Peptides against a protein of PDB entry 7Z53. Designs and how they scored, part 48

Target 1, 150 residues: chain A of PDB entry 7Z53
Amino acid sequence: PRIKNQADCIPFFRSCPACPGSNITIRNQINALTSFVDASMVYGSEEPLARNLRNMSNQLGLLAVNQRFQDNGRALLPFDNLHDDPCLLTNRSARIPCFLAGDTRSSEMPELTSMHTLLLREHNRLATELKSLNPRWDGERLYQEARKIV

## One batch from the design tools (peptide; aimed at target 1 F79)

Design b2_p29_3_s2 (made by RFdiffusion4, then SolubleMPNN; from b2_p29_3, 18 letters changed)
Fold by OpenDDE base, seed 3:
Structure b2_p29_3_s2 (fold): chain B 150 residues (1-150), chain A 29 residues (1-29)
Amino acid sequence: as target 1 above (150 residues)
Amino acid sequence: RAMTPAEALRLILRRLLALLLDLLELASL
């Protein structure tokens, strides 16, 4: 291998291949997109991750928010709880852990972090509005309906 | 109490993130 020090390597995974009906010579990937707007970065494409991204303390259908910090009263992404947190390791003086999102790259580029934060706020805004319009909806219904709109 | 270097860096990073979010919101208007 060209890189001898592999201790700091970030693993990348490829999605499973799909067989196209008409042209099997072209390798397609299984479409793991959760919506027309690729909101998988916000909601997660895997059920365990999707559950971890939700606020399960109430029946309001909200996404989880940061419990330590806010942006002038506005929500920020929750922190992840990684055993070997690369954000803590890359800048040890800052001691800021990685954010939890549907995309693992959310903490790598400020543009993605900002976009994920905005969509988090939008989801929670929509869920709150839907609750006011439909008081009998439970948290699952509110979450799913807000997710469809985003 | 004087800030530690770690506290100062955290403050700077938080302010930069807030600024980026503000700029993104402004661009969306």
Scores: peptide ipSAE 0.015, ipTM 0.301, DockQ to the pose 0.021
OpenDDE base, seeds 1, 2, 4, 5: peptide ipSAE 0.007, 0.017, 0.013, 0.013; ipTM 0.238, 0.376, 0.252, 0.237; seed 2 fails the geometry check

Design b2_p29_3_s3 (made by RFdiffusion4, then SolubleMPNN; from b2_p29_3, 17 letters changed)
Fold by OpenDDE base, seed 4:
Structure b2_p29_3_s3 (fold): chain B 150 residues (1-150), chain A 29 residues (1-29)
Amino acid sequence: as target 1 above (150 residues)
Amino acid sequence: LAMSPAEALRLVLRRLLNLLLDLLRLAGL
């Protein structure tokens, strides 16, 4: 390795390459999720975060949505509860905290925020539809089935 | 957003199964 002192390194593991279906020379990584879209940025890759991203007030299998703001009736990402919230520090007059999402970078990049918002809405749409079709399903089942479809 | 064919099939089968179960219950079975 170029850097011999491991204390100066951030560990990073490269994903395995996916076999291209054609003579495409561009390396793609294998997505270990069953869905085509890696929605880890929406659902969180860790269980504590994943739980915090869910709406646990009911058995509808929904992701949590912003309780203060909506986009013309459409859901927005919930706010995080950071002690030293960088979003609050960026514009102290606006008093808008950072969004909570499966990726901690969600509030750092507006493009990610938008994508997370769209996928949040899609999940909740799917969960709602699944509830309508399967009224006996509990919140966990609805959440997992919607997650698989996303 | 994009499910595999297997996932799609499972979803369809589950929906059909639920419908069938509801019909059976209505029939008293």
Scores: peptide ipSAE 0.027, ipTM 0.394, DockQ to the pose 0.014
OpenDDE base, seeds 1, 2, 3, 5: peptide ipSAE 0.020, 0.021, 0.019, 0.016; ipTM 0.453, 0.403, 0.423, 0.343; seed 3 fails the geometry check

Design b2_p29_3_s4 (made by RFdiffusion4, then SolubleMPNN; from b2_p29_3, 17 letters changed)
Fold by OpenDDE base, seed 1:
Structure b2_p29_3_s4 (fold): chain B 150 residues (1-150), chain A 29 residues (1-29)
Amino acid sequence: as target 1 above (150 residues)
Amino acid sequence: LAMSPAEALAAVLRRLLALLLDLLELAAQ
């Protein structure tokens, strides 16, 4: 079915095309999305993104949480800071920006947003428990050990 | 993904640790 009202549509983005060096004119998409199973969508597959997803204000090994909103005392994903934020452009009245996660689709699909939120909470729970069990561990150790368990 | 025996063992141990943490959380309630 063709969508008649494009104003209410969420824009989806594709990765850049890659052409293999063969005489094949078929353009392949670069796999910019990580595996859901290994939770890399929560932590980010690239180091700069991974750092942005962490809470660096302490040595507790936590992931960053939303600073504006909570869900009945529970953590939500932090907001991203995009120049042309598609979430803000889609619904200008709501003024809710896109969430920041290891997968760019986190704000495009409600299912991904929910799963990312759950795994964020689980990581922070694990890191907290690991700190209790291992009080000498620094934030990097706590983060890595919690990440391995998730 | 193909895992080495060492990686497989590590995965099992990590899951056991997770279970222990869950049990500790329950005991603390």
Scores: peptide ipSAE 0.019, ipTM 0.429, DockQ to the pose 0.014
OpenDDE base, seeds 2, 3, 4, 5: peptide ipSAE 0.019, 0.007, 0.025, 0.010; ipTM 0.374, 0.252, 0.429, 0.253; seed 4 fails the geometry check

Design b2_p29_4 (made by RFdiffusion4)
Pose (drawn by RFdiffusion4):
Structure b2_p29_4 (pose): chain A 150 residues (1-150), chain P 29 residues (1-29); non-standard residues A16 CSO
Amino acid sequence: as target 1 above (150 residues)
Amino acid sequence: SSHAREIERLEEEVERLEEELTELEEELE
């Protein structure tokens, strides 16, 4: 009903195999995230991304926030620096890149981005309250405790 | 310091775009 040209096709990449190039093993696929319900979409599933998502400027245990833009004085997710950045393409003049989050699909829908941004703010809210209660706690403890709650 | 992270991200993007431009100029030559 839409593609009249049968020489055309819809693009598709096979999923990456767990054992590349093997004739012995039955091909299986890979999960890049923790299977646990653990807010890995906020905090990341690999150690470097997790550090990149954190605010390292102080001992407050915060996740990083966007430094150029706010939503009425509230935090937005930080930008990611991707090579193949699809978000810039949606509005050339706006030049607004994809967001950095615990998962790489955070910008797929603004509705989804809103939920990520909400959980970012909630973490920082909890870390702030926990600092008021336990001034002796360092940045790592505040981070872990808020993460545990979220 | 308030924009340090964003500045660093933009510098890395500019550098990448400069390298990609040099590669395209070499291909044209």

Design b2_p29_4_s1 (made by RFdiffusion4, then SolubleMPNN; from b2_p29_4, 23 letters changed)
Fold by OpenDDE base, seed 3:
Structure b2_p29_4_s1 (fold): chain B 150 residues (1-150), chain A 29 residues (1-29)
Amino acid sequence: as target 1 above (150 residues)
Amino acid sequence: SALARYDALEAERAARAARAAAEAARAAA
């Protein structure tokens, strides 16, 4: 997890949908991965990009997800809307555009795409849980608090 | 679970987006 200000931490037990029960090993592995990853790759380092990566249709603090495809019901990264999309140009038959992420390399390296997808799902899970725990929080608060935990 | 709630919320968002896209397509035709 990425903690910017420990003094402002709220009590929250970060669970993992993929690690049921008390599987500490898997949970620790996921925590180590999220701690190692620079969050700017997921959230964007510039405000305009960061806003485009968010779901602005509601006050739930979620990141935007793909509107066309899912992975067995789970979220995928949203597509970018590039004029002359290089991903489409590379493989005309596949017709899969580039993904939108904080790091433009996400579409260049499948490893990054996978990692960013997992962190996207984790953020949205955390934001959803925080909404349940704190129904008075607006979308900005939910987004920021989830971002701190990831 | 939180994951189930997340899925439900995203399903709702997807449905809303689909409706908006359909309406835009009809208006453009």
Scores: peptide ipSAE 0.035, ipTM 0.454, DockQ to the pose 0.027
OpenDDE base, seeds 1, 2, 4, 5: peptide ipSAE 0.022, 0.018, 0.022, 0.014; ipTM 0.425, 0.431, 0.396, 0.349; seeds 1, 5 fail the geometry check

Design b2_p29_4_s2 (made by RFdiffusion4, then SolubleMPNN; from b2_p29_4, 20 letters changed)
Fold by OpenDDE base, seed 4:
Structure b2_p29_4_s2 (fold): chain B 150 residues (1-150), chain A 29 residues (1-29)
Amino acid sequence: as target 1 above (150 residues)
Amino acid sequence: SATARYDALEAERRRREEEERERERLAEE
């Protein structure tokens, strides 16, 4: 994002500033995140996990989204299927299970959860637009091309 | 950025589509 006043920004990981100003849009946030985020945290570093993070019910190249909940119509991370879910154990009042992401720490740090959610949405947006541009691409190609852009 | 890279890709695709349409028009003449 374009920063006009550095004093209004806070330092972020990899020396990138984060500005909480009113002119910050979701797009700017995503752009900032993609500059320093390791893609393995979103897509998974291992193939079995990577497959579990994908929506395999169609050929749209999408990442899986939560099937139970949405945030004002927007996608949330899918829930993981853990026998001993630490998220449920640590916060019994919230009763929210751990989210599934490329990084197992996604549910341990709210910042990571938010970041992964934004990148999930961005990937799915890109994949959707790529499908529109390339109707004959299969799900694998859409997924890989969107991943390259993120 | 992801959005910037996508925009560049989209612009390139639009140019290619336009060039293809132009070639088709010229071929029909």
Scores: peptide ipSAE 0.033, ipTM 0.424, DockQ to the pose 0.010
OpenDDE base, seeds 1, 2, 3, 5: peptide ipSAE 0.029, 0.028, 0.032, 0.034; ipTM 0.423, 0.423, 0.437, 0.453; seed 5 fails the geometry check

Design b2_p29_4_s3 (made by RFdiffusion4, then SolubleMPNN; from b2_p29_4, 20 letters changed)
Fold by OpenDDE base, seed 1:
Structure b2_p29_4_s3 (fold): chain B 150 residues (1-150), chain A 29 residues (1-29)
Amino acid sequence: as target 1 above (150 residues)
Amino acid sequence: SSMAEYDRLQAKREERARREAERRLEELR
């Protein structure tokens, strides 16, 4: 990604910023991020983590979403289950545990949390559209095809 | 305590999420 003016941009992974004041669409912003970002940060680099990031309760190929909270009806990252949750320790008043993502730094950096949230939503959107276009695809194929597009 | 509550209610919430996703897909057809 080549962004000239980064002063009003939100820095994401690998110094790739998202610029809210830019004329680019949300999709273009996501494309810029995914072109620069290792997809393993969203989907997990290890199979056990990758499985935990998926919604395995159906055959829709979706990533897991937060089951406790939503952002005005929009999906949030699921919570991780950590014994000594550092997010709970750093902000005792908020009582919000760390988010589960392919990168453990997702909860450590709010910018990464936002990026992963957007990519989560995009994946699930794509998987939903792919299911509509290809009703015979199973959850594994939907997941893999959506992952390739992201 | 918050995580324990989340884990206990996870199954019910996952089922609701599944039903909502399926409903949305049906509406798109």
Scores: peptide ipSAE 0.019, ipTM 0.482, DockQ to the pose 0.021
OpenDDE base, seeds 2, 3, 4, 5: peptide ipSAE 0.019, 0.018, 0.018, 0.019; ipTM 0.469, 0.445, 0.449, 0.482

Design b2_p29_4_s4 (made by RFdiffusion4, then SolubleMPNN; from b2_p29_4, 16 letters changed)
Fold by OpenDDE base, seed 1:
Structure b2_p29_4_s4 (fold): chain B 150 residues (1-150), chain A 29 residues (1-29)
Amino acid sequence: as target 1 above (150 residues)
Amino acid sequence: SSTARYDELEAERRRRREEEERRRRRELE
C-alpha cells in the first residue's frame, strides 16, 4: 500500500523527457541524499536485522520487497511480522501493518518511509546492473558492492 | 533495459518465495 499522507512524502526523483542524461540526473540526486544519510537506516545496523532486510531466496544481492503490494509496479518495503503491530492498532481503518526497514521509525515517519523506499529501489537496480556486468559474482558480492555505491 | 531486467528478477524472486512457502507448509503438515 501507498502512504496515504502524500504531503509528508519526500518527492521521488523523475526523469525529464526534454533533458539528456535523465538517468544520470536521478542518480546524482539520489547520491546527494545518501551523502547525508546513514546507510544503516536502509540496510540495518545489526546483522540479524540486515539479514531480514535481504532477499535470501536467491544469489542476486537484492533487498527484500513487499510481497503483497506494489506501487504501480514499483517495489515497496516489506512488512514486518509483529504480533502486536502498532501501525495496525493506531489506525484500524487503514489496515496497513508496519514496514520493515533498517530504521524502526520507518512506519512512524512517512518521510523516512519514502526515502527508504527510494533507496530500496536504487539498491536493487544497482545490484541488477552489477549482475549484468559481473555474471559470476555471488549474492554476497552483489549486495556489498551495491551497498557501497548507494 | 535496466527496468526490464529488474522486473524479471523480481518475478523470479516471487516465484522462489512461493516455492519456499510451499515447502515450509509441507514441513509443518
Scores: peptide ipSAE 0.058, ipTM 0.547, DockQ to the pose 0.025
OpenDDE base, seeds 2, 3, 4, 5: peptide ipSAE 0.031, 0.021, 0.020, 0.034; ipTM 0.487, 0.489, 0.471, 0.503; seed 2 fails the geometry check

Design b2_p29_5 (made by RFdiffusion4)
Pose (drawn by RFdiffusion4):
Structure b2_p29_5 (pose): chain A 150 residues (1-150), chain P 29 residues (1-29); non-standard residues A16 CSO
Amino acid sequence: as target 1 above (150 residues)
Amino acid sequence: SFKLTKLLLEKPVVTKEEWDEFNEERENS
């Protein structure tokens, strides 16, 4: 009904195999995230990304927030620096990149981005309250406790 | 894949030959 040219096709990449190039093993695929319901979409599933998502400027246990833009004084997710950045393409003049989150699909829909941004703010809210209660806690403890709650 | 997502935004329908080039580029990477 839409593509009249049969020489055309719809693009598709096979998923990455767990055992590349093997003739012995039955091909299986890979999960890049923790299967647990653990908010890995907020905090990341690999140690370097997790660090990059954290605010390292102080001992407050906060996730990093966007430094150029706010939503009426509230935090937005930080920008990611991707090579193949699809978000810039949607509006050339706006030059607004994809967001950095615990998962790489946070910018797929603005509705989805709003849920990520909401959980970012909630973490920082909890970490702030926990600091008021327990001033002796360092940045790592505040981070872990808020993460546990989220 | 970000490369695939970018390609879908730019050109969601491609020739079979063009698509084969993309598959080769992905395998060489």

Design b2_p29_5_s1 (made by RFdiffusion4, then SolubleMPNN; from b2_p29_5, 19 letters changed)
Fold by OpenDDE base, seed 1:
Structure b2_p29_5_s1 (fold): chain B 150 residues (1-150), chain A 29 residues (1-29)
Amino acid sequence: as target 1 above (150 residues)
Amino acid sequence: SRLLRKLLLTQPVISKSAWQRLLRLAALA
């Protein structure tokens, strides 16, 4: 940010500009999302993000979950690891980081957070059931098959 | 059920609704 005094600032950013074509007459925005319906809000649109959203500590094909908090024993979204975390900057007393999801807006509204949490739980439920039905499947296959169902 | 396991192993990409039905049937078996 250009403003160094961040005490009175809410970090909210516009998308970057894009320059389509040779005859550029209109300032357009870059699209960071997948162009088709593929549940990218859950799994991310890029491979590095997708990998960070996965639980890579085992071969169960699960998405990563919050390690600090649970909702009555049910999984919550994992926290992001942002250098300038807007959630920490906007609510310094709560000291709760933003959630990590395929959609970067997952922490903007409670409704979005809830929806992403439900989809995460559903994926993990599916992966668990698929593992039960197919004990020989590895983590990658479990993840991909659960993703296909979601 | 052995049949359901076989179906899940051999079936190509099927619809979401079909998968959900199969999972429910497996849970009831």
Scores: peptide ipSAE 0.000, ipTM 0.254, DockQ to the pose 0.009
OpenDDE base, seeds 2, 3, 4, 5: peptide ipSAE 0.000, 0.000, 0.013, 0.000; ipTM 0.241, 0.268, 0.362, 0.247; seed 4 fails the geometry check

Design b2_p29_5_s2 (made by RFdiffusion4, then SolubleMPNN; from b2_p29_5, 20 letters changed)
Fold by OpenDDE base, seed 1:
Structure b2_p29_5_s2 (fold): chain B 150 residues (1-150), chain A 29 residues (1-29)
Amino acid sequence: as target 1 above (150 residues)
Amino acid sequence: LRLLRKLLLTQPVISKAALAELLRRLAER
């Protein structure tokens, strides 16, 4: 049943469905980021944060990935560098710092962490494919074009 | 934890075919 008490609802936005290809029968979101998560939660809403979320070591237009851990060869979110890292303080035995994402909630809820991880992977996948199609594009163009697609 | 693992292992949100088409269209701009 629909929740009658709307005051307790957190609004989530979903983008429109699309079928981008003639032979594609699978329903896709026109924007993967805005379908479930605010794009600002992945890319950052502020320029300094957005830069910190990018891999600036090359011209591939990629988002930064975790340098210590991978998920069966797949990317994970990079760690943040907080002075008083609450994730380190919560479980001192695990010694895992908070993840860096477009918002601070990425480490508060495993569901958000998962979503941000998926969107990070999707961005990097898109940027990689765009580089293959357009070898002369620089990192800024690749990043922006991938961001538009996500 | 099981759901979390499944999500982390999930393939890209956009299917390969859909992505190819989108990228093709973008490249034509």
Scores: peptide ipSAE 0.017, ipTM 0.367, DockQ to the pose 0.023
OpenDDE base, seeds 2, 3, 4, 5: peptide ipSAE 0.010, 0.021, 0.005, 0.000; ipTM 0.313, 0.410, 0.254, 0.255; seed 3 fails the geometry check

Design b2_p29_5_s3 (made by RFdiffusion4, then SolubleMPNN; from b2_p29_5, 16 letters changed)
Fold by OpenDDE base, seed 4:
Structure b2_p29_5_s3 (fold): chain B 150 residues (1-150), chain A 29 residues (1-29)
Amino acid sequence: as target 1 above (150 residues)
Amino acid sequence: LNLLRKLLLTKPVISKEELEELLKLLEEL
């Protein structure tokens, strides 16, 4: 969904790969769509990344959410911790780092960021519901079961 | 995009209208 309030806009870094008409853009689109089938854009395809995308502070099976910002009380993607963060470098005044997602390109295109955010919220919703239904499930099971449903 | 639409419609976190808007944005990529 589009952010209507400009004051609440989070800056995204734009690069050539995100430019329409480029082969890179087409590839990005295909990769995004393909990754949706396995939800790798949300969960990550690599185990180290997948772990970084999870909230490991509890046994709720949640994906990590932004600790600095929310969207009217709703979760946003967590920030990445890049040494040379392209988002910070692109707009030094905004001081908003790139988002961390299963797809490293999430901050390059707001459309992808939005989709990732929605699926993040859905996962966490499902995990929360599953916890309610299955209070003895640990965080790993909750995470995996929610992932299967997503 | 059709597959994406079908998949996202199964999720309660987005309305049909919001989904259509999102899909339009995705088509513009």
Scores: peptide ipSAE 0.021, ipTM 0.545, DockQ to the pose 0.026
OpenDDE base, seeds 1, 2, 3, 5: peptide ipSAE 0.018, 0.049, 0.021, 0.016; ipTM 0.438, 0.507, 0.446, 0.423; seeds 1, 2, 3 fail the geometry check

Design b2_p29_5_s4 (made by RFdiffusion4, then SolubleMPNN; from b2_p29_5, 19 letters changed)
Fold by OpenDDE base, seed 1:
Structure b2_p29_5_s4 (fold): chain B 150 residues (1-150), chain A 29 residues (1-29)
Amino acid sequence: as target 1 above (150 residues)
Amino acid sequence: LPLLRKLLLTKPVISKAELLKLLLLLLLL
């Protein structure tokens, strides 16, 4: 490595190789994102991540929101709880963690963060309106029906 | 379809100011 100062190192791992069933000498990577129009950027591609993105404190079917900050009373993306958080490592003075979203790239650029924030707000709006229309629906049904609309 | 239209039209998730900020950010890319 050209960097001698390990205190400023960002943990970055190479993508896992795909093993095509042919004598292809070219290393392909496994795609970690769904190719479906399933809003996996909001909900995650894996069940553990999808669960962490949900507000499990109630039966309203809401996504988790930031507990420290709001934008004029509007929800922001929750912070991630990474052991080696790249956002904390790159800017130690600001002490702002990376955002948790269905896509791990949610903190790469402000535009992407903004789009994820909008989709989170839209889900929570839809779940709230669905609860008003269907008072007897549980949190799982509200979440899944809001997810199908998004 | 009528319910979906009603849900999409009820309450803007984005303020005009946020939409403008997003558009400005997209124009700087």
Scores: peptide ipSAE 0.009, ipTM 0.425, DockQ to the pose 0.014
OpenDDE base, seeds 2, 3, 4, 5: peptide ipSAE 0.000, 0.009, 0.006, 0.008; ipTM 0.326, 0.417, 0.404, 0.411; seed 5 fails the geometry check

Design b2_p29_6 (made by RFdiffusion4)
Pose (drawn by RFdiffusion4):
Structure b2_p29_6 (pose): chain A 150 residues (1-150), chain P 29 residues (1-29); non-standard residues A16 CSO
Amino acid sequence: as target 1 above (150 residues)
Amino acid sequence: LTTLEEELTTLEEELTTLEEELTTLEEEL
């Protein structure tokens, strides 16, 4: 009903196999995230990304926030620096990149982005309250405790 | 966690329904 040209096709990439190039093993696929319900969409599933998501400017145990833009004085997710950035394409003049989050699909829908941004703010809220209660806690403890709660 | 547990309960109820339908179809076959 929409594509009248049968020489055309809909694009598709096969998932990456766990054992590339093998004739012995039955092909299986890969999960790049922790299967646990652990807020890996907020905190990342790989150690470098997790560090990049954290605010390293102080010992407050915060996740990083966007430095150019705010939503009425509240935090937005930081921007990601991707090579193939699809978000810039949606509005050329706006030049607003995709967001950096614990998962790579945070910008797929603004509705989804709103939920990520909400959990970012909640982490920072908890870390701030926990600092008021336990001034002797360093940045790592505040981070881990807030992560545990989220 | 709570949201996913609630969604897991819904999926388990749907799975049970599909298993009962599968059993009926196997008896008819």

Design b2_p29_6_s1 (made by RFdiffusion4, then SolubleMPNN; from b2_p29_6, 16 letters changed)
Fold by OpenDDE base, seed 2:
Structure b2_p29_6_s1 (fold): chain B 150 residues (1-150), chain A 29 residues (1-29)
Amino acid sequence: as target 1 above (150 residues)
Amino acid sequence: SEEVEEELKELLERLEEELEELLELLLEL
């Protein structure tokens, strides 16, 4: 069920229940999902992975995007570089590697892939806007500030 | 500055709206 009346809802989805007075089961489900949308799933909890998920070619604080494919002009997750890529082995004719994300399950669950993709896009959008607002910020500052917001 | 803070709030609001919509869609599945 969708929240239809935003006026009766709390705007902060991560820290607050969406709509007070709604079904408690729905509220708990939303809370579980919001907690599940951990930034670590997008940015990686390990520093080496986190670095690989970033676009280091410039000082824009962006996350890396797929260099081969886009979704109707919008960004997709980059491919991982696995020696024995299980995604390639699943369908040898498709020749599509696993996606690289903070969560290794990203390529196994399309729902997670979609969520990570959206958060990737939002991070990059935020970083771009922050660059516009703060032209003197370097890539590290932009990345960290955008990460704090996501 | 106050202007930057306001812009940041707007960005946060847009992000939260998009994430809320995503969560709603997931709940409907």
Scores: peptide ipSAE 0.020, ipTM 0.455, DockQ to the pose 0.047
OpenDDE base, seeds 1, 3, 4, 5: peptide ipSAE 0.017, 0.020, 0.017, 0.019; ipTM 0.451, 0.474, 0.414, 0.465; seeds 1, 3, 4, 5 fail the geometry check

Design b2_p29_6_s2 (made by RFdiffusion4, then SolubleMPNN; from b2_p29_6, 19 letters changed)
Fold by OpenDDE base, seed 5:
Structure b2_p29_6_s2 (fold): chain B 150 residues (1-150), chain A 29 residues (1-29)
Amino acid sequence: as target 1 above (150 residues)
Amino acid sequence: EELLELLEKLREEEEEKRLKELLKLLLEL
């Protein structure tokens, strides 16, 4: 396996099979996800959820990121706070809760998790670039403009 | 607008690369 220390791996609550394949298979999966994953699944379609997905500690227009884990220095989705977290039940030794995203299925499908993680990173990257270009923009403006680009 | 287009192109290139990487990693879990 590519990951040498599996103890640092984050488990998933898998509701559907995820099979490894060739680059062609991966591309097909990516294309399929792109066809049905919209911005609402990343940012949330409802305002309460959307606010919970944002980093409100500053005026940088960023989405919230995981505070415990990173992917080789890159951001991961924040954890949700579910009363009956199914992700904790799948691998009790790992004690990793479900991810928080606009779609509650984010932790059930590795493809969705990867997509949401990627778009999280891209949003924050774009927001950072927009801040550099427009230093006077507040967090709301940066967030909205980055969201439009994504 | 040109800057936004450049950012979008950069985003698309990064998305294709990173999504494949993340997917491979997640499939190992």
Scores: peptide ipSAE 0.023, ipTM 0.459, DockQ to the pose 0.050
OpenDDE base, seeds 1, 2, 3, 4: peptide ipSAE 0.017, 0.019, 0.017, 0.023; ipTM 0.403, 0.432, 0.454, 0.513; seeds 1, 3, 4 fail the geometry check

Design b2_p29_6_s3 (made by RFdiffusion4, then SolubleMPNN; from b2_p29_6, 18 letters changed)
Fold by OpenDDE base, seed 4:
Structure b2_p29_6_s3 (fold): chain B 150 residues (1-150), chain A 29 residues (1-29)
Amino acid sequence: as target 1 above (150 residues)
Amino acid sequence: KEKVEEEEKKKEEELKKKLEELLLLLLLQ
């Protein structure tokens, strides 16, 4: 169905394909696809980012989820807290910030956002199941073991 | 002491194997 109300759309920031930096975006996409093998787009490649992507409120080893929105009761990616949020700048009417993910481009491509969302859900599913099987595991172990499976 | 340590190690290995089997089952569902 065509969403008639743009306010109901998650804004995606499309980089202009005609910009001389287009080679960087394609290269970054290829690098992202190759990094998909290690799920680094979901978990982050840098430790500070990886920590921000985690739910640190408990010892369940979960990734952080959106606190404002859900998709039919299912988790969405958390929002980032960017000073100059390009997602807010591109569509002022939607007032939806960029998503926080292991890849900064998560909000540029709906396909990437969808993939990250699915893997977020899978990680959290696995971590939950691992907790049921291993009640004594702390959040770090649950997170790491779920990450190895994803 | 050595026998007890060996039995504990064996139990740990058995637990790890069971966990791996459960994880595989979860992935195949």
Scores: peptide ipSAE 0.016, ipTM 0.367, DockQ to the pose 0.014
OpenDDE base, seeds 1, 2, 3, 5: peptide ipSAE 0.015, 0.014, 0.016, 0.014; ipTM 0.358, 0.364, 0.380, 0.392; seed 3 fails the geometry check

